# Peptides against a protein of PDB entry 4Z63: the designs that were tried, part 193

Target 1, 334 residues: chain A of PDB entry 4Z63
Amino acid sequence: LCLGMNDLTGNIPEDLFHLKRLNLLGIQENRLSGSLSREIRNLSSLVRLDVSWNLFSGEIPDVFDELPQLKFFLGQTNGFIGGIPKSLANSPSLNLLNLRNNSLSGRLMLNCTAMIALNSLDLGTNRFNGRLPENLPDCKRLKNVNLARNTFHGQVPESFKNFESLSYFSLSNSSLANISSALGILQHCKNLTTLVLTLNFHGEALPDDSSLHFEKLKVLVVANCRLTGSMPRWLSSSNELQLLDLSWNRLTGAIPSWIGDFKALFYLDLSNNSFTGEIPKSLTKLESLTSRNISVNEPSPDFPFFMKRNESARALQYNQIFGFPPTIELGHNN

## One batch from the design tools (peptide; made by RFdiffusion4, then SolubleMPNN)

Design b2_p21_4_s3 (from b2_p21_4, 11 letters changed)
Fold by OpenDDE base, seed 3:
Structure b2_p21_4_s3 (fold): chain B 334 residues (1-334), chain A 21 residues (1-21)
Amino acid sequence: as target 1 above (334 residues)
Amino acid sequence: AAAEAAAAALAARDSPYITTE
């Protein structure tokens, strides 16, 4: 049953929960309000539940133990409060959980040993607090993780050295500290292709440790951190780099010539730093900017990107990395 | 010159950056 993209108001009719053979319920992009009914437990054949972009409030009902076939739960852009219910945090069937842009709070707790099928987690823009959950690497299929815009004070857990399934990771604006430790840990994530750390590590030094290596890194965004230091030499070994944003830092020194050796680099923003010297001539040789053959079919994160301005509340949303225009921004270096 | 410098400073302050949330 797909009723998305309407102006539906009020509550879900109770009789809808009698549809025991229903595999897909999509009621997204409406004005549905109140609590999400516990009677969703009666939808025992449910594989996909999409309640996103509504006015739902209250706690998410703890009924997911009665939904043994549920693979997809989309609840982004609602007013949900409380935590992730225990039955959801223990779901062995769930592949994707999207609860972005809610009011969920408390400590983030997932039973990753039980969540054997979880591959995508989006909890961006919530009110989670405390530390990052150390047991996330126990979610052995977890590939896509957005935890951005939560209050995860402290450091990236040491356990994330074992996060082999991790490919796409966003921690933007999460009050994280110790970028040196974070990068030192995350370099062990062998499948990591996308790393977004914007609005963290305020005023720290970007590590220039030649022992750091991110072999499969395609997207690195560490913008608006006020980071000190220079262009990190370890980044030169990330031969697959496609997008680099280090804007709005306090980086100094020259832009190194090796930045032009990235064959796939199509987006470069080093603006609003303190870089000096000449623009490397090697930037004029970036093959990705001269060749029209950008492979549009590459795997992308499930979480959106935003191009945001400091003075504007409006951000432009980009759902795909290749949605960014080919860019070289070197402006506003002092 | 002062107007151009002010415009450049304003443009600098409103330069975009990428984030995920």
Scores: peptide ipSAE 0.510, ipTM 0.833, DockQ to the pose 0.519
Fold by OpenDDE base, seed 2:
Structure b2_p21_4_s3 (fold): chain B 334 residues (1-334), chain A 21 residues (1-21)
Amino acid sequence: as target 1 above (334 residues)
Amino acid sequence: AAAEAAAAALAARDSPYITTE
């Protein structure tokens, strides 16, 4: 049953929960309000539940133990409060959980040992507090993780050295500290291609340790951290780099010539730093900017990107990395 | 501070979904 993208109001009719053979319930992009009924437990054949972009409030009901086939739960852009229900945090069937842009709070706890099918987690823009869950690497299929815009404290857990499934990771604006430790840990994530750390590590030094290596790194965003230091030498070994944003830092020194050696680099933002010297001539040789042969079909994170163009007060949403225009921004340097 | 963060291409993943209003 797909009723998305309408102007439906009120609550879900109770009789809808008698549809025991229903595999898909999509009621997204409406004006549905009130609590999400516990009677969703009666939808025992449910594979996909999409209640996103509504006015739902209250706690998410603890009924996911009665939904043994549920693979997809989309609840983004609602008013949900409380924590993740215990049955949801223990769901063995769940592949994707998206609860972005809610009012969920407390400590983030998932039973990753039980969540054997979880591959995508979006909990961005909530009110979770405390530390990052140390057991996230126990979610052996977890590839996409957005935990951005929560109030996590402290450092990236040491256990994340073992986060082999991790490919796309956003921790933007999560009050994280110790960038040296974070990078030292995350370099062990062999499948990590996208790393977003914007609005963390306030005023710290960007490490220039030649022992750091991110072999598969395609997207690195560490913007608006007020980081000190220079362009890190270790980044030169990330040969697959496609997008680099280090804007709004306090980085100094020259822009190194090796930045032009990245064959796939199509988006570079080094703006609003304190870089000096000449623009490297090697930037004029970036093949990705001269030939649009960038494979548009590369896997991307499940969570959207937003860019505020300088001229527009409105942030633009980009669902894919390749949606970004080819860009070299070197403005506002000394 | 939030507006400056939104200027970073990937930083604004944390912005509320801008509804196409």
Scores: peptide ipSAE 0.292, ipTM 0.630, DockQ to the pose 0.060; fails the geometry check
Fold by OpenDDE base, seed 1:
Structure b2_p21_4_s3 (fold): chain B 334 residues (1-334), chain A 21 residues (1-21)
Amino acid sequence: as target 1 above (334 residues)
Amino acid sequence: AAAEAAAAALAARDSPYITTE
């Protein structure tokens, strides 16, 4: 049943939950309100539940033990409160969980040893607090993780050295500290291609440790951290780099010539720093900006990107990395 | 000069950054 993208109001009729053979319920992008009924438990054949972009409130019902076929739960952009229900946090069938932009709170706890199928997790823009869950690497298929805009005090757990499945990771605006430790840990994530750390590590030094290596890194965003230091030499070894945003830091020194050696680099933002010297001539030789069509077919994170302005409440949303225009931004380095 | 500096400062404030929030 697909009723998405309408102007439907009120609550879901209870009789809808008598549809025991229903595999897909999509009611996204409406004005549905109230609590999500516990009676969703009656939808025992449900594979996909999409209730996103509504006005749902209350706690998410703890009925996911009665939904053994559920692979996709999309609840982003609602008013859900409370925690992740225990049955959801233990779901062996769940592949994708998207609860971005809700009011979920408490400590983030997932039973990753039970969640054997989980590959995508978006919990961005919630009210989770405490520390990052140390057991996330136990989610052996977890590839895409957005935990942005939560309050995860402290540092990245040491256990994330073993997060081999991790490909796309965002921790933007999550009150994280110790960038040196974070990078030192995350460099061990061999499949890591996208790393977004914007609005963390306030006023720390960006490490220039030659021992750091991110072999598969395509997207690095560490904007608006007020980071000190210079362009990190270790980044020069990330030959697959496509997008770099280090804007709104306090980085100093010259922009190094190796920045133009990235064959796939199509988006560079170093604006609002304290860089000095000349613009590297090598930037004029960026193949991606001169001759190379960016392959639109490359895998992207499941979480959206936002181009945010400090004074504007409205961000531009980009669902794909290649949605960003080819950019060299070096402004405001005085 | 002051108007240009003010415009540059305003432009600096409005320079975007990427996030996932």
Scores: peptide ipSAE 0.532, ipTM 0.844, DockQ to the pose 0.500
Fold by OpenDDE base, seed 4:
Structure b2_p21_4_s3 (fold): chain B 334 residues (1-334), chain A 21 residues (1-21)
Amino acid sequence: as target 1 above (334 residues)
Amino acid sequence: AAAEAAAAALAARDSPYITTE
């Protein structure tokens, strides 16, 4: 049943939950309000539930143990409160959980040993607090993780050295500290291609440790951290780099010539730093800017990107990395 | 800007997020 993108209001009729053979319920992009009924438990054949972009409130019902076929739960952009229900946090069938832009709170707890199928997790823009869950690497298929705009005070857990499944990771604006530790840990994530760390590590030094290596890194975004230091030499070994944003930091020194050696680099923002010297001539030789062969089938993060030009401007959403225009921004440096 | 944008992408309440899987 697909009823998305309408002006439906009120609650879901209880009789809808009598549809025991229903595999897909999509009621996204409406004005549905109230609590999500516990009677959703009656939809025992449900594979996909999309209730996103509504006005749902209250706690998410703890009925996911009665949904053994549920693979996709999309609840982003609602008013859900409380925690992740125990049955949801233990779901062995769930592949994707998207609860971005809610009011979920408390400590983030997932039983990753039970969540054997979880490959995508979006909990961005919630009110989770405490530390990052140390057991996330136990989610052995977890590839996409967005935890941005939560209050995860402290450091990236040491256990994340073992996060082999991790490919796309955003911790933007999550009150993280110790960028040196974070990068030192996350470099062990051999499948990591996208790393977003914006609005963390306030005023710290960007490490220039030549021992750091991100072999498969395609997207690095560490903006608006007020980071000190220079362009990190370790980044030069990330030969697959496509997008680099280090804007709104306090980085100094020259822009190194190796920045032009990235064959796939199509988006570079080093603006609002304290870089000095000349613009490297090698930037004029970036192959990706002269002949952009965008593979339409290249995997992208499941979480969206946004471009804000000004604090007052509406953010432009980009669902794919390649949605970004080819860009070189070097403005507002010394 | 892209990093702030990525942060904003993850943080912006009013930005339409189409996660079509």
Scores: peptide ipSAE 0.224, ipTM 0.616, DockQ to the pose 0.043; fails the geometry check

Design b2_p21_5_s1 (from b2_p21_5, 13 letters changed)
Fold by OpenDDE base, seed 5:
Structure b2_p21_5_s1 (fold): chain B 334 residues (1-334), chain A 21 residues (1-21)
Amino acid sequence: as target 1 above (334 residues)
Amino acid sequence: SSLLEEQLQKLLENPTNVIFA
């Protein structure tokens, strides 16, 4: 049953929960309000539940143990409060959980040992607090993780060096500290292609440790951290780099010539730093900027990116990184 | 609805994955 993208109001009719053979319920992009009924437990054949972009409030009902076929739960952009219910946090069938842009709170707890099928987790823009859950690497299929815009004080857990499945990771604006430790840990994530760390590590030094290596790194975003230091030499070994944003920091020194050796680099933002010297001539030879036909059919993360012209500007949402125009921004240095 | 618009506005004001142009 698909009723998305309408102006439906009120609650879900109770009689809908008698549909025992229903595999897909999509009611996204409406004005549905109130609590999500616990009677969703009666939809025992449910594979996909999409209630996103509504006015739902209250706690998410703890009935997911009665939904053994549920693979997809999309609840982004609602007013949900409380935590992730225990039955959802233990779901062995769930592949994708999206609860971005809610009012969920407390400590984030997932039983990753039980969540054997989880491959995508979007909990961005919530009110989770405490530390990052150390057991996330136990979710052995977890590829996409957005935990941005929460209050995860402290450091990236040491256990994340074992996060082999991790490919797309956003921790933007989550009150994290110790960038040196974070990068030192995350370099062990051999499948990591996208790393977003914007609005963390305030005033720290960007490490220039040549022992750091990110083999498959395609997207690195570490903007608006007030980071000190220079362009990190370790980044020169990330030959697959496509997008680099280090804007709105306090980085100094010259822009190195090796920045132009990235054959796939189509977006570079080094603006609002303190870089000096000449613009490397190698930047004018970037193949990605000269060739119009880079159909990069690479998998994008499931979480959106938001571009702002400045700190006060309205953010523009991009659902895919490849939606960004080819860009070189070097403005506002010195 | 005004509340959905508010949620959308909150998302735009408090983006998850910020890239600064």
Scores: peptide ipSAE 0.013, ipTM 0.539, DockQ to the pose 0.690
Fold by OpenDDE base, seed 4:
Structure b2_p21_5_s1 (fold): chain B 334 residues (1-334), chain A 21 residues (1-21)
Amino acid sequence: as target 1 above (334 residues)
Amino acid sequence: SSLLEEQLQKLLENPTNVIFA
């Protein structure tokens, strides 16, 4: 049953929960309000539940133990409060959990040993507090993780060295500290292609450690951290780099010539730093800017990128990095 | 069903998630 993209108001009719053979319930993009009914438990055949973009409030009901076939739960952009229900945090069937842009709070706890099918987790823009969950690497299929814009604090857990499934990771604006430790840990994530660390590590030094290596890194965004230092030499070994944003830092020195050696680099933002010297001539040789046929059929994170040109600008949503215009931004380097 | 899984996979390939840089 798909009733999305309407102006439906009120609560879900209780009679709808008698549909025990229902595999898909989509009621997204409405004005549905109140609590999400616990009677969802009656939808025992449910594979996909989409209640996103509504006015739901209260706690998410703890009924997911009665939904053994549920693979997809989309609840983004609601007013949900409380934590992740225990049954949801233990769901062995769940592949994707999207609860972005809610008011969920408390310590984030997932039973990753039970969540054997979880591949995508979006909990961005919530009120989770405390430390990052150390056991996330135990979610052996978890590839896409957005934890941005939460009240997490401290450092990236050392256990994330073992996060082999991790491909797309955003921790933007989560009060993280110790960028050197974070990068030192995350370099061990051999499948990591997208890393977003914007609005963390305020005033720290960007490490220039030649021992750092991100083999499959395609997207690196570490903007607005007031980072000091220079362009990191270790980044030159990330030959698959497509997008680099180090804007709004305090980086100094010259832009190195190796920046033009990235064959796939189509988006470069080094603006609002303190870079000096000449613009490398090698930037004019970027194949991505000169070649017509960039068939970028590459996996993109399950989370859209919102690009803000400035703090006051409206964010542009890009569902895929491929939607970004080829860009070289070197402005405001005084 | 295989059809549902294919549809679900296509839906997963069209992510609704938002990263705010």
Scores: peptide ipSAE 0.059, ipTM 0.502, DockQ to the pose 0.084; fails the geometry check
Fold by OpenDDE base, seed 2:
Structure b2_p21_5_s1 (fold): chain B 334 residues (1-334), chain A 21 residues (1-21)
Amino acid sequence: as target 1 above (334 residues)
Amino acid sequence: SSLLEEQLQKLLENPTNVIFA
């Protein structure tokens, strides 16, 4: 049953929860309000639940133990409060959890040993506090993690050295400290392709340690951290780099010539730093900036990620980093 | 740029799994 993208108001009719054979409930992009009914437990055949972009409030009901086939729960952009329900945090069937842009609070706790099928976790833009959950690496299939815009004071857990499944990671604006430790840990994530750390590590030094190595790194965003130091030498070994944003820092020294050796680099932002010297001539040889036809044959993830640029715009598939125009921003350097 | 970060954040934050069933 798909009723998304309407102007439906009020609560979900109770009779809807009598549909025991329902595999898909999509009621996204409406004006549904009140608490999410506990009667969702009656939908025992449910595989996909999409309640996103509504006006739901209260706590998420603790009924997910009665939903043994649930693979996809989409609840982003609501007014949910409290924590993640225990039954949801222990769901063995769940592949994707999206609860972005809610008012969820407290410590983030997931039973990753039970969540054996979890591939994608989006909890961005919530009110979670405390430390990052040390047991996230126990979610052995977890590839995509967005925890941006929460308040995870402290450092990246040492246990994240064992986060082998991690491919996409965003911790933007999460009050993190110790960039040297964070990079030293995350370099062990051998499948890490996308790392976003913007608005953290305030005023720290960007480490220039040649022992750091990110083999599969395609996207690195560490903007607006007021970081000191120079362009890090360790980054030159990330041969698959496609997007680099180090804007709005306090980086100094010359832009190194090796930045032009990144054959796949199509987006570079080094703006609003204190770089000096000449622009490397090698940047003018970046084929990716001159050729419109970079077919990045990225293997399609098992599930497509789509970005809506605008509410009215077609969702762009994330794997098409092609959605970004080839860009070099070097403005506002002294 | 702030625009890229916002777009990347939106991308990371809004994985609409369009499962075409």
Scores: peptide ipSAE 0.032, ipTM 0.702, DockQ to the pose 0.102; fails the geometry check
Fold by OpenDDE base, seed 3:
Structure b2_p21_5_s1 (fold): chain B 334 residues (1-334), chain A 21 residues (1-21)
Amino acid sequence: as target 1 above (334 residues)
Amino acid sequence: SSLLEEQLQKLLENPTNVIFA
């Protein structure tokens, strides 16, 4: 049953919860309000539940032990409060959990040993506090993790050295400290292709440790951290780099010529730093900026990127990282 | 830029798994 993208109001009719054979419930993008009914437990055949973009409030009901086939739960952009229900945090069937842009709070706890199928987790823009959960690497299939815009004080856990499944990781604006430790840990994530750490590490030094190596790194975003230092030499070994944003830092020195050696680099933002010297001539040789046919063969996760060119401009949706227009932004440097 | 973050966030939010039922 798909009723998304309507102007439905009120609560879900109770009779809907008698549909024991229902595999898909999509009621996203409506004006549904109130608590999410506990009676969703009656939908024992449910594979996908999408309640996103509504006005739901209260706690998410602890009934997911009665939903043994649930693979997809989308609840983003609601008013949910409390924590992740115990039954949801222990779901062995769940592949994707999206609860972004809610009011969920407390310590983030997931039983990753039980969540054997979890591959995508989006909990961005919530009120989770405390430390990052050390046991996330125990989610052996977890590839995509968004924990941005929470209040995770402290450092990236040492256990994340063992996060082999991790491919896409965002921790933007989460009050993280110690960028040197974070990068030193995350370099061990051999499948890491996308790393977003913006609005953390306030005023720290960007490490220039040549021992750091991110083999598969395609996207690095560490903007608005007020980081000091220079362009890190270790980044030159990330030969697959496609997008680099280090804007709104306090980086100094010259832009190194090796930036022009990134054959796949199509987006570079070094704006609002204190870089000096000449623009490297090698930047004019970036093949990705000259050729429209960036055949990037690797399936980026089909996550749409949204670019707002200006605060007043409509966000443009790009279905792939490659949907970004080729861009070099070097403005507002010294 | 804050713009790129918003875009990356939206990417992470909307897996275009259009399940055509």
Scores: peptide ipSAE 0.024, ipTM 0.674, DockQ to the pose 0.063; fails the geometry check

